# Peptides against a protein of PDB entry 5Z08, part 67

Target 1, 168 residues: chain A of PDB entry 5Z08
Amino acid sequence: RQKDEWAKKTSSLMKQLDWFIGEHLGAMLAAEELGGPVVGELMEIDPDDLSAGFNAHGKLKKATSQPDLDRRQRRIDDIWGPQDEQGQAHKRKRGADEALAASAEMRDLIEQLMNKLVEAGGDNSATYVEIPRESAAARFLVRSKVAMFHPNDARRLRLVDFGRDLDD
Target 2, 222 residues: chain B of PDB entry 5Z08
Amino acid sequence: GLPRLIDAIEEASKIPAKRRQTPIKPTIEKLTTHLYTHGASPDSLLRLADLLTLRNHLDQASLAAITRNLYPSSTVSDEVVLRFIGALGHGQLKPTLALQALFLRWLVMVYHLLENPGVLGQVYGVLFDLLDTAAIRPQLCHLLALVTRRKHVRPFRIQAILTLSRQTGGDPNLTGLLRVFKNYYPEIIVGDATKGRASAFKHPDPQWRQHLDEIQQRRSEA

## One batch from the design tools (peptide; aimed at target 1 W19)

Design b2_p23_2_s2 (made by RFdiffusion4, then SolubleMPNN; from b2_p23_2, 11 letters changed)
Fold by OpenDDE base, seed 4:
Structure b2_p23_2_s2 (fold): chain B 168 residues (1-168), chain C 222 residues (1-222), chain A 23 residues (1-23)
Amino acid sequence: as target 1 above (168 residues)
Amino acid sequence: as target 2 above (222 residues)
Amino acid sequence: SDPYGLAHDELRLMIEEIAQAIA
């Protein structure tokens, strides 16, 4: 009974989390990966806005016709393609793809973290997920104080044990 | 005296080298010798900053030589600092990136003599936005390491450095700057790209420092 | 309103609730 209630509650929460990741967080994480603001500086990022790219301040690039684009601006413009209609369509598609990729990465990471937590059976040493890279997703989880890196290995990430931190 | 040497160089700077009646090199050598021996007053520094930062007909070697000998005998005003900051970046009217690197190096070496160190904090954004310019990045990171305060350590700047660090394969200067940021926000995750060697931002020229100290001591005794 | 706080807090609350249910 309690396990079933837990399973139901967990399932419901996972659905909510999936929704949150897909509808809101994915675009923000994608923006961060693309050199935009860190999640939380922009409340609402439309995937279409990702196509504009970000300046050094993490702000959306305005279509400025300035010829002396610095090397960075040129690279971003090159990455995002020409500001023509075809380029805009390609940029929008890329922005959407990046948001989807970021959402998938976050979801997968959370799933792995949760699975390891369950498998560990209370052994904190066994709760670490090996991450191939420090992604925006991983950083977000750590900033959110939801996850932490292994003290000696930044390739290992685990969920914060919220149960123990209350008793200590 | 120094003002007369500056006058001569200012006048020569208005004329293309091929049209000058007299070679400017001997006057530059006299100037650099004077600067090495006595340093530059605040007024002279401002005039020299204009010569160094404004587009003129002086050759790059002369400009570099002046910059390498630009010992302040006193303090460095905000106006002088702003001249050098205004000269940074890309543009046809701006000095070469090599010269800009020397200016940044100079600012690092005279940072303790600034009348108002806060002036650099006010232009922090301008400096930070230039980090993608590889030619000036080492000196720029060093200067930013001195200038950075908590108010400058913003999430977007953290991310910008992280991104640039990845793109550069972990530039030690960027890693060094991130370490400075971590002093204000320990929770900053420095990715694998930053596990590499960090620059310690040591004084770029100990001999120059020693000579500056000697010039500055003479002022305190006068 | 620090949008950073909201997304982080919301996610944190969700994950905390899940983690508490798992523990």
Scores: peptide ipSAE 0.079, ipTM 0.279, DockQ to the pose 0.167
OpenDDE base, seeds 1, 2, 3, 5: peptide ipSAE 0.076, 0.081, 0.075, 0.077; ipTM 0.289, 0.330, 0.334, 0.294; seeds 1, 2, 3 fail the geometry check

Design b2_p23_2_s3 (made by RFdiffusion4, then SolubleMPNN; from b2_p23_2, 9 letters changed)
Fold by OpenDDE base, seed 2:
Structure b2_p23_2_s3 (fold): chain B 168 residues (1-168), chain C 222 residues (1-222), chain A 23 residues (1-23)
Amino acid sequence: as target 1 above (168 residues)
Amino acid sequence: as target 2 above (222 residues)
Amino acid sequence: STPDGLAQDTLRLMIEEIAEARA
C-alpha cells in the first residue's frame, strides 16, 4: 500500500516535471542552446516569438565558414542571421523543433541522472552520467544546484543527493 | 645597464629585507629611472615579469614602482603575458590583488604591443572566471572588452555576467562588458537592473600612453 | 525573482520532491 502510494506520487511528480519541461523550460533551454541570453524575461517569450528571431537590422556579413565552429555556434549564426521573409516560417518551425529537442534532452538527462543515483546504491563514484557536451540542460541543472560536475572531469555529471549532508 | 640592475634586484629578492647588507631602494630607483627613460627589451620584460609575479622578498612598494614604469621598448611576448595571467586570482603564492590590478591595467595599456593578441583570447575563460573578484573587476572588464570576440560570447557567459550584474547592483564595468557582448548578440536584454551608466573603458592613463609612444618612436628611429 | 531563477527553484523543488519520494 505505501509503495503503491509512493509509486503514484512519484509518477504524478514525473508527469508534472515533464509538463514543466515541455511547457516552460524547453523554450528557455532552446534559446540558450541557440545562443540567446539566459534572460529570465525569456519565460514570457512565446515559443512563436523565439521563432520570430531578433529583427535587429545589423548587416552581419557572411562570417567565413570556419569549419571548426561547433554545432552550437552554427545554430547561433543560423538563428541570428538575417531574417528573410521565407526564412521566418522556417525559423518558427525550427524554433519549435529546437524547443522540443531541448525538452527531450533535459528529460533524458534528468532520467539518466536519477537512474544512476538509484543504481549506485550509495556509491558516489557510480552516480556520474557521462555527457557528450556541456548542454544548456546540463548547465541549467548545475545552476539550479540540482546537479554537479565531477571536479576533474566536466563530462561527468551527477545528481546532488539531497538526502546526504554535503559534508560527507 | 638594465641587465645589471635586474641582476642586483634578483639577488636581493632572494634575501629578506632585514638581512640585506645594502638597501635595495637606490637600485630600484635606478631601475625605474632606466625603464622610464629607455623602456624594457623583451628579455628584460620577461625577467621583470618573473620578479613581479613570483613570490620573493621584494616589498610591495618596489613591485608597484616597477610595474608603473614597465614601458616596453618593443613588443610584448606571449610568455610575458602568460606570466601576468598566471599571477591572477586567489592563492598564498600569488601577488596581492592590488598588484594584480596593476598588472591588468598594464596589459590594457600595452595591448596594442602584444606579439600575439590572440594569446589573451586563449585564456579568456581564466580571465572571465575572475569577474567575481571585486578588487580586480574594473581592470578585468576593460581587458575583456578589448579581448572579447564572437567565439567568446557564449550563452553561459552572457548569463553569468547578467547574474553577476544583478548581484552587484549593476556594476558599470559589467554593464560596459555586456555592451561589448551586445555588439555580437543584439538581443541581449540588459534588464532594468542594468540601466546603470556603462563604463566607456577609456585609456586608464593618458600620460603613460604618451610616454610609451615616445619610447616606441625611438625604437622606430633606431 | 527572475523567471530563470523561478524556473530553477521550481525544477529544484520538483526534483527534490521526486528524490525524496524515491528514497
Scores: peptide ipSAE 0.182, ipTM 0.331, DockQ to the pose 0.198; fails the geometry check
OpenDDE base, seeds 1, 3, 4, 5: peptide ipSAE 0.178, 0.167, 0.173, 0.178; ipTM 0.388, 0.329, 0.322, 0.312; seeds 1, 3, 4, 5 fail the geometry check

Design b2_p23_2_s4 (made by RFdiffusion4, then SolubleMPNN; from b2_p23_2, 11 letters changed)
Fold by OpenDDE base, seed 3:
Structure b2_p23_2_s4 (fold): chain B 168 residues (1-168), chain C 222 residues (1-222), chain A 23 residues (1-23)
Amino acid sequence: as target 1 above (168 residues)
Amino acid sequence: as target 2 above (222 residues)
Amino acid sequence: SDDLGDAHDTLRLMIEEIAEARA
C-alpha cells in the first residue's frame, strides 16, 4: 500500500516535472542552445519575449542523433525571430520542434541522472552520467544546483545528492 | 553573377578611389542587392571575408554595407570564421573597431550556420583577451556567451572579468558573460560589481535573422 | 526577473521532491 502510494506520488511529481519542462523550460533551453539568452535569474528577459517563446506546444520526440544537435543551434535564431505569418508557421514549427527536442533532452538527462544515482548505491564515482555535449539542459541543471560536473571531466554530470549534503 | 561582381570589386579594391577609372559604388550596390536576394555561397563568403578583413582601398561605408548584407546561403567554413577573428584587435593593418563590431555581430547572427562551432572555442583566448576593447565589448561578450564551455571557465578569466567589471563600473555585457561562467561554476561569487543590470544577449537584429531564414529555406527546397 | 529565479527554484524543488520520493 505505501509503496503504491509512493509510486503514485512519484508518478504525479514526474508528470508535473514533465509539464514544467515541456511548457516552460523547453523553449528557454532551446533558446539558450541556439544562441538565445541564457536562462538565468539575472537576465532581464522581457516577459513578452519569453511568452512568445513559451507558446510552442512541442511533442516529445526521441533523442535525435549528433548531426541534429548542430541543427538545433540554427533554429532558435528562427524561434526568436520576428513573427511574420507564413515564415512564422515554419519558424513556430521549428521553434516547437526545438523546444520539444530541448524538453526531451532535459527529461532524458534528468531520468539518466536519477537512474544513475539509484544504481550507484552510494558510490559517488558511479553516479556520473556521460553527456555527449554540454547542452543547455546540462548547464541549466548545474545553475539550478541540481547537478554538478565532474571536477576533472566536463563530460560527466551527476545529480546532487540532496540527502547527504544536508548533514554537512 | 556574384563571382563577377566580386572580381570587379577585388580589382577596384587594389586601386585608390581617386585613381579608379569607374566609380565602384554601383558595383557595391549590385553586390549588396545580390547578397540580400540570394545570399553568398561558401566560396563567395571566403572571397568577401578577404575583402572585408584585408587592408585595401575600399571605403568604410562599402565595407559596412557588404557586412550588413553578408547572408550565408549555406554554411560558414572555419576559414571564413578565422578571417574575421584574425581581423580583430588593434593594428594598422586591421579593420576599424566599428567594422570589427559588425564582424562580431555577424558571427553571433550566423553562429548556428558554422560548419564547426568548435573553431571559435579554439580561439577563445584570442577573443577573451579583447574584452578590454570597449568598442567591440558588447558583441564580443555576446559571442563569448555562445562559445563558452567549462574548459574555458578558468579562475584567471573569472578574475579578469571581475576586475574589468569593476574598472568599467559594471558593464552589463561583462555581467552577462559572468552569468554564463556561473552556469559552469555556481559558486562564483558575483561581487557588488555585478549587482547591476546584465545583458540578456538578445539576437542583435530580428529582421536580419528573418531574412537569413528565408535565404536558408530556399536552399533546403533546392 | 522573478520568473527565472522562480524557474530555477521551481525545478530544484521539484527535483528534490522527486528525489526524496524515490529514496
Scores: peptide ipSAE 0.104, ipTM 0.605, DockQ to the pose 0.220
OpenDDE base, seeds 1, 2, 4, 5: peptide ipSAE 0.098, 0.090, 0.096, 0.103; ipTM 0.285, 0.303, 0.286, 0.521; seeds 1, 2, 4, 5 fail the geometry check

Design b2_p23_3 (made by RFdiffusion4)
Pose (drawn by RFdiffusion4):
Structure b2_p23_3 (pose): chain A 102 residues (1-31, 98-168), chain B 214 residues (1-190, 199-222), chain P 23 residues (1-23)
Amino acid sequence: RQKDEWAKKTSSLMKQLDWFIGEHLGAMLAAEALAASAEMRDLIEQLMNKLVEAGGDNSATYVEIPRESAAARFLVRSKVAMFHPNDARRLRLVDFGRDLDD
Amino acid sequence: GLPRLIDAIEEASKIPAKRRQTPIKPTIEKLTTHLYTHGASPDSLLRLADLLTLRNHLDQASLAAITRNLYPSSTVSDEVVLRFIGALGHGQLKPTLALQALFLRWLVMVYHLLENPGVLGQVYGVLFDLLDTAAIRPQLCHLLALVTRRKHVRPFRIQAILTLSRQTGGDPNLTGLLRVFKNYYPEIIVSAFKHPDPQWRQHLDEIQQRRSEA
Amino acid sequence: ARRTYLNLDEIATRLMFDYKLHS
């Protein structure tokens, strides 16, 4: 099957993203850098792991977030995540993976 | 003759205007004239794109003059296209929004000359996420309308464009893009973009006809 | 696996595009 290539590609891309977060983004967020990288990654991992966990239930895809988390503000500003309209302490990913003809 | 002019503009591009031993306006005009007559080669286009895209000491009027006369001889590379895509939106590394509108207008006018038009499809999200920026929205919509293929019409983009249409009170450029979306998915709830400058199109065609000569 | 890839790929494209262009 062609499945593990979609796995190989994902494991490879995950590492490239973590490299980018650690080398470039954490430092930008500080303005320590290491702390910002770890929390951004944990948040993205939590965000992605849940979006698929819901499959069809669009309502269950919110994660709890500290009040003034800069990581969520960046992710919302970058249009990779969205706050819940009723309150801003829960967050969901934009669902890039959903496709009509997937 | 053209590379020498670019070499001069590149050097002047590195120092402030008052420190220049010569006014640059005469040299910018020579470049503009040469580009009008002969077009820009693939390599010259790449160098000009760097000058238009990176922060330098060139003034706005000179950059706009260059952009307006950026008729390609032959083809347009991914290297050139991506530099203009990377120049879009807000940020301290990026050019003015006015120049960005000119770059987007230019990409529409030269869309048929890209060596790899699919490259725009590979950055589709980068173009799309910038629709909120009103200063460049009309030009973004026209380019997105040419670039949109079925694989790009995803539910999250459908919803995002509908929300933006409602919040802006109905931008006709947004509804034009939604029309293109509906061509791929008619299930969707319901300006046919014309060429932005016909004279420029005509002049480009004249310059491009030299490719048939040998 | 495909859906996860597409999610990750869009995130990477949006965040890392300017970096990749200059590298």

Design b2_p23_3_s1 (made by RFdiffusion4, then SolubleMPNN; from b2_p23_3, 12 letters changed)
Fold by OpenDDE base, seed 2:
Structure b2_p23_3_s1 (fold): chain B 168 residues (1-168), chain C 222 residues (1-222), chain A 23 residues (1-23)
Amino acid sequence: as target 1 above (168 residues)
Amino acid sequence: as target 2 above (222 residues)
Amino acid sequence: LARKLKELEEIYTRLAFEYELFS
């Protein structure tokens, strides 16, 4: 009975986390990867805002501003293509795809971090996940104080152990 | 060292300013300089928490200066946290509301260094009941935003914030706290009262954060 | 299971806080 209640609560919370990542966090992480503002400067980023692109200062590009030759703007322009009606539909679709990709990356990273913490059995050295790159997702987890980088290797990330208080 | 400076201030705090043989200001300046450079150990933090929260003869400017330089060199114990929480609210023996706001700001800035963050969750009701106190509300909402868990988000508390938000004309800090509640229960119909701009609970002092990180880094190398 | 739930609660809370409150 008690185990079943814990299982239901865990499942419910996981669904809420997945919803939060998909509906809110994914678009903002995608914006950061595309050279937009860091998560925490804008409250909500619409996929349509992603399609508009960002200036060199990470601000939403106004329609009248010259394309900034910045590498970030070029990457945005390469992702989002020309502003014809077909291009706008393709831009919106690509923006949605980038948000979905960012959401999937964040979800997978959280799952890996949790699994490693459980598998380590209290050995802190075994809790590190190898990350292929410093992604917006990884940076966000560190800023949120959910995860920490290895002090000598930025490719190694571990979950903060919030559970130590249960064994004392 | 820091313990000797605290000893001198503790003794001076027992004596009214007019009866002190030596001005306390130079000793306070030495203390704040030491705290800024080295931080405070857990034992020193407890002693300083007593000086800050208990009624004594120290002036408000000195108490504020100590609080602004209260960098932990290590962790923050439950006992230290509870001293600051116990100092909140109205009462003749409690610190001024201005000093209480500084304590709440400090708790926000050191939240990640708490030995047991759950201690704040245990006193959640006490903190929540202080939301009507306008002078501490901004920092209190920020602390509650950090502390809030699903178990704390109850219908009566949702209604209490909504009522208080209407009474205050949509305080952005209350709107920010309601947004945190909505994360746990998306179905919370935050009526027209939350169409207002939510306060982004940004870190209260980025420079203080950076300096804290430098002090904490030195501990990891020792 | 209890530990996993506690970890998830903390993760969700910290992510939501950073998203909404430090924006």
Scores: peptide ipSAE 0.280, ipTM 0.524, DockQ to the pose 0.300
OpenDDE base, seeds 1, 3, 4, 5: peptide ipSAE 0.285, 0.264, 0.273, 0.264; ipTM 0.533, 0.522, 0.399, 0.477; seeds 1, 3 fail the geometry check

Design b2_p23_3_s2 (made by RFdiffusion4, then SolubleMPNN; from b2_p23_3, 13 letters changed)
Fold by OpenDDE base, seed 2:
Structure b2_p23_3_s2 (fold): chain B 168 residues (1-168), chain C 222 residues (1-222), chain A 23 residues (1-23)
Amino acid sequence: as target 1 above (168 residues)
Amino acid sequence: as target 2 above (222 residues)
Amino acid sequence: EAKKLKTLEEIYRRLAFDYELES
């Protein structure tokens, strides 16, 4: 009986989480991955100032034409640039595909983090998930205080220990 | 009980050590033993925060001993937090920098027990402006790493940390704080100029955490 | 199982809170 209630509650909560990720979070994460605003603040910071980044001297790096910056600007222009109706349909489809991809990445990352926590059996060293890149999903989990990076390896992410109160 | 011990210490704190009729050390030892065993209620925490942060005639060793045993039995109020924040920085009426470092360490260790974590976000600027104070920087960066939200990450503050990092030869705690900022601004370049490792901001005292958890559990059973 | 549920609840709470603060 109690196990069945926990299973039902877990299933219900997973559905709510999947809905939240798919309907609200996925599009925002996709926008961040495409070089748009980081999820949640319409940063009054000129995207040009952010794209330039800060050099080691605290000066805005001139946008050196690194292919990835050009890709982000092209992606921003591809999302927000004036295009004909056919171009808008392709942009909407691409935006939807990127939102689905971001939603899937977030869901998979949460699942991996939870699985590693269970498998580790209390060994904090074994709780790290290897991530291929620093994604919008990974950064969002860290901002939300759900996950933390390994101090010496930005490719290793673990779930935050929410305290012993979870074991009782 | 704890209130009577605090009363005795408050009265003794008004009098210079050479003019006290009775030694205060035995009363401090009773207080620290009580705090270690039972923790401090919200009301007792406020009274102890005043004893720790206001200028009085208590010796530094006694103040440090109280701070190291300052286990909350319940939550930590905004008023208690603000007493400790108000005690930070340079000034003749402020506690020593060594004691301020202990206060910041305490705030890190009890962060999850704050009634309103947002109170630290409201005083973020005050905390951030103290980063140039080397003696408290390690604990201050750790606290800021917990408190930082998007609204706090501004271009001016990014530049300020980068400048201070260069001036300090790449302090690992500043690099750790920049890494926290990078979660909100992915474009921030961390580490290329400073061969230094970023601080992990690990819990500063696992034994203290364990003992705090035991005190907190007794409250939930009562 | 109980630990998994509590962990999921806390994940959801933190994600939703961060979203609301940023909206």
Scores: peptide ipSAE 0.366, ipTM 0.743, DockQ to the pose 0.343
OpenDDE base, seeds 1, 3, 4, 5: peptide ipSAE 0.359, 0.369, 0.363, 0.366; ipTM 0.733, 0.746, 0.744, 0.735; seeds 3, 5 fail the geometry check

Design b2_p23_3_s3 (made by RFdiffusion4, then SolubleMPNN; from b2_p23_3, 15 letters changed)
Fold by OpenDDE base, seed 5:
Structure b2_p23_3_s3 (fold): chain B 168 residues (1-168), chain C 222 residues (1-222), chain A 23 residues (1-23)
Amino acid sequence: as target 1 above (168 residues)
Amino acid sequence: as target 2 above (222 residues)
Amino acid sequence: LKKKLSTLEEIYRRLAFQYDLET
């Protein structure tokens, strides 16, 4: 009986969290990931202001950052590029797609962090999730004090032990 | 006069130091003294910019000395600016990063004398892409702080500077540049890694400024 | 399960709070 109540409450809370991530947090994270301000609304940058600023060399040379950053930067350029009327629809669609992707990444990362905490059985060294990159999701978790990076390895993220913070 | 000194240095710059019949140092000293006293005309600035930015046989100390005394007597042309911008970055034919930092510092100090300040805005991308180069970053951020307009503050650049700020442990110069960006877009969230002290981008050399002002005043009286 | 629930509650609280600070 009590286990079932806890399971129901957990499920309900998970649904609420998923809603919050999807409806609010995802758009913000997408904006941050796309180098925009962390504003829930995709900044309406006036297309006319964009057309004046792109010289032919606006191709980010491949800094050794992973092809994914280049893809995201291209996506930013495509989202924030000169918008014909068709471009606004594409921008909105891409913004929505990036919001969905960011929402999924946040959700997955939370799940991994929680799973690692459970699996570690009290071993703090085993609580770290390996992250492929510093994502907007990872950064937000750290800013929110939900997670922390390993002191010597920014590719390792762990859930903050909330039990200790309540006793202090 | 200054043109003859430049001629002598240009000729000497073609020859390796070990093969020069006469030491160049006395001629460099005469040049730097002349520049300190009178400044450089636009034509002389262009010639000196070529000497400073093109690969030649001049030693780094001489190049640095010329750069430190590169007082414009009048305006700075787009062509001169573009010579210095073209000299930035990594490459075997490019000046040393130490010299590039001096060029950027110079551009900061003469920014108000540019014939067309917009020229730096046109090459904004080139400048911005060099922010990862630690050796020139302080001066580069300062220059970008002067040059940045709303049109330059783009999502990708916001993200790039935020990312670089995190990677550098919150370089104060990057934080300073982000504050400039935030003036155009107040909604820019400076992440926790950027909550550090921002550079105020003070004038790099007040004495140099004062001396420049004295040289410029003489022009207005003539 | 109780620990999981409490952890999720705290995660949600912290995320929501940070979101409100940033929006």
Scores: peptide ipSAE 0.526, ipTM 0.408, DockQ to the pose 0.243
OpenDDE base, seeds 1, 2, 3, 4: peptide ipSAE 0.520, 0.522, 0.521, 0.524; ipTM 0.467, 0.550, 0.549, 0.415; seeds 1, 3 fail the geometry check

Design b2_p23_3_s4 (made by RFdiffusion4, then SolubleMPNN; from b2_p23_3, 14 letters changed)
Fold by OpenDDE base, seed 2:
Structure b2_p23_3_s4 (fold): chain B 168 residues (1-168), chain C 222 residues (1-222), chain A 23 residues (1-23)
Amino acid sequence: as target 1 above (168 residues)
Amino acid sequence: as target 2 above (222 residues)
Amino acid sequence: YAEKLKTLEEIYTRLAFEYDLRT
C-alpha cells in the first residue's frame, strides 16, 4: 500500500516535471541555444531585439559593425526570416521544434543523471554522465544547483547530492 | 569614515529637528555620497537598518535617500534582513508604507547577496499576509516571486491570491505571482481572473544594479 | 521509491526556482 502510494506520487511528480520542461524550460533553453536572453517566453522576445544580437551575457548588443555579428544576425535572420506571413509561420515552427528538442534533451539528461546516481551505489566516481557538449540544458542544471561538472572534465556531469547539502 | 558619519546621524536622530544645533542634511549628504562610492560593510548595514526601521526623528526624505544609496559592499546578514521584514505592515511604530516599498525594492535588488536566502522563506507567511496592502503589493509580489518554493505553494494561499486578484480586478503583480505558483503546481486552475497581463518582475533599477556590481567588484580585488 | 521521489522533488524545486529568476 505505501509503495503504491509512493509510486503514484512519483509518477504524478514526473508528469508535472515533464509538463514544466515542455511548457516552460524548453522555450527558454531554445532561446539560450540561439544566443537569446534566458527569457521564459520566446514570444516575449521582441524580434527587433533578436535582430540586434545578444552579447555573451544575453543582453542586446549595440549594433557594432563586427562581422561575427553578421553571422549571428544571419542565423537570427535565418531563424527569424522575412516578416512575411510564411516567414512568421516558419519561424514559429522552427521555434517550436527547437523548444521540443531542448525539452527532450533536458528530460533525457535528468533521467540519465538519476539513473547513474542509482547505479553508482554510493561511489561518487561512477555517478558522472558523459555529455557530448555543454548544452543550454546542462548549463541550466548547473545554474539551478541540480548538477555539477567534473572538476577536471566539463564533459562529465553528475547530480548534486541533496542529502549532504541539507546537513551542511 | 562611514562609522563616524553613522555615529553623528544616530546622535542627531535622537533629537527633534527643531532642537538640533546643527542641520543634519549636510551629514546625510556625506553619508549618501560615501555609500554611493564605497558601499556599506555588514556592520554598517546593521546600524543603518536600525536607523531606517526604528522610529526616530529623521525626516522621510533623509530615510529615503539613505535607502536609495544602501549598497552592500559585501554580504547581507540575516539580522539585517529581519530588521527590514519586521518594519513591514501597519502600525504607529512602523515606517511609512512608502518607505516600506523602498525596503522591499532594496531586498529584491540585493537578494543575490543574502548570506542565507532561506531566511526569507522562514518569514514567507508574514510577507504573504501583507498582499492586501496595495501600497507595497508591487514590490512584495516581486520579492515573493524570488522567495517562493514548492513548500510555500499551499491550497489556502492559492485561493487567497485568486480571491484577491478578483477583488483587485486582476492586478498584474498578483497574476505574476500566480504564474510563479503555477510553475510548482501546473494543475492550478487560473480562472478568468488571470486572463490579464502578468508582471514580468524585471529588475527595478538597472542603473542601481550596475553600480552595485561595480562596488562588489572592488571588494573581490581587495 | 521514497529516495527517488525526494530527489525528483528537489530537482523540480530547483529548476522551477531558476526559471522564476530568469523570467
Scores: peptide ipSAE 0.498, ipTM 0.519, DockQ to the pose 0.296
OpenDDE base, seeds 1, 3, 4, 5: peptide ipSAE 0.510, 0.490, 0.500, 0.497; ipTM 0.513, 0.440, 0.483, 0.457; seeds 1, 4 fail the geometry check

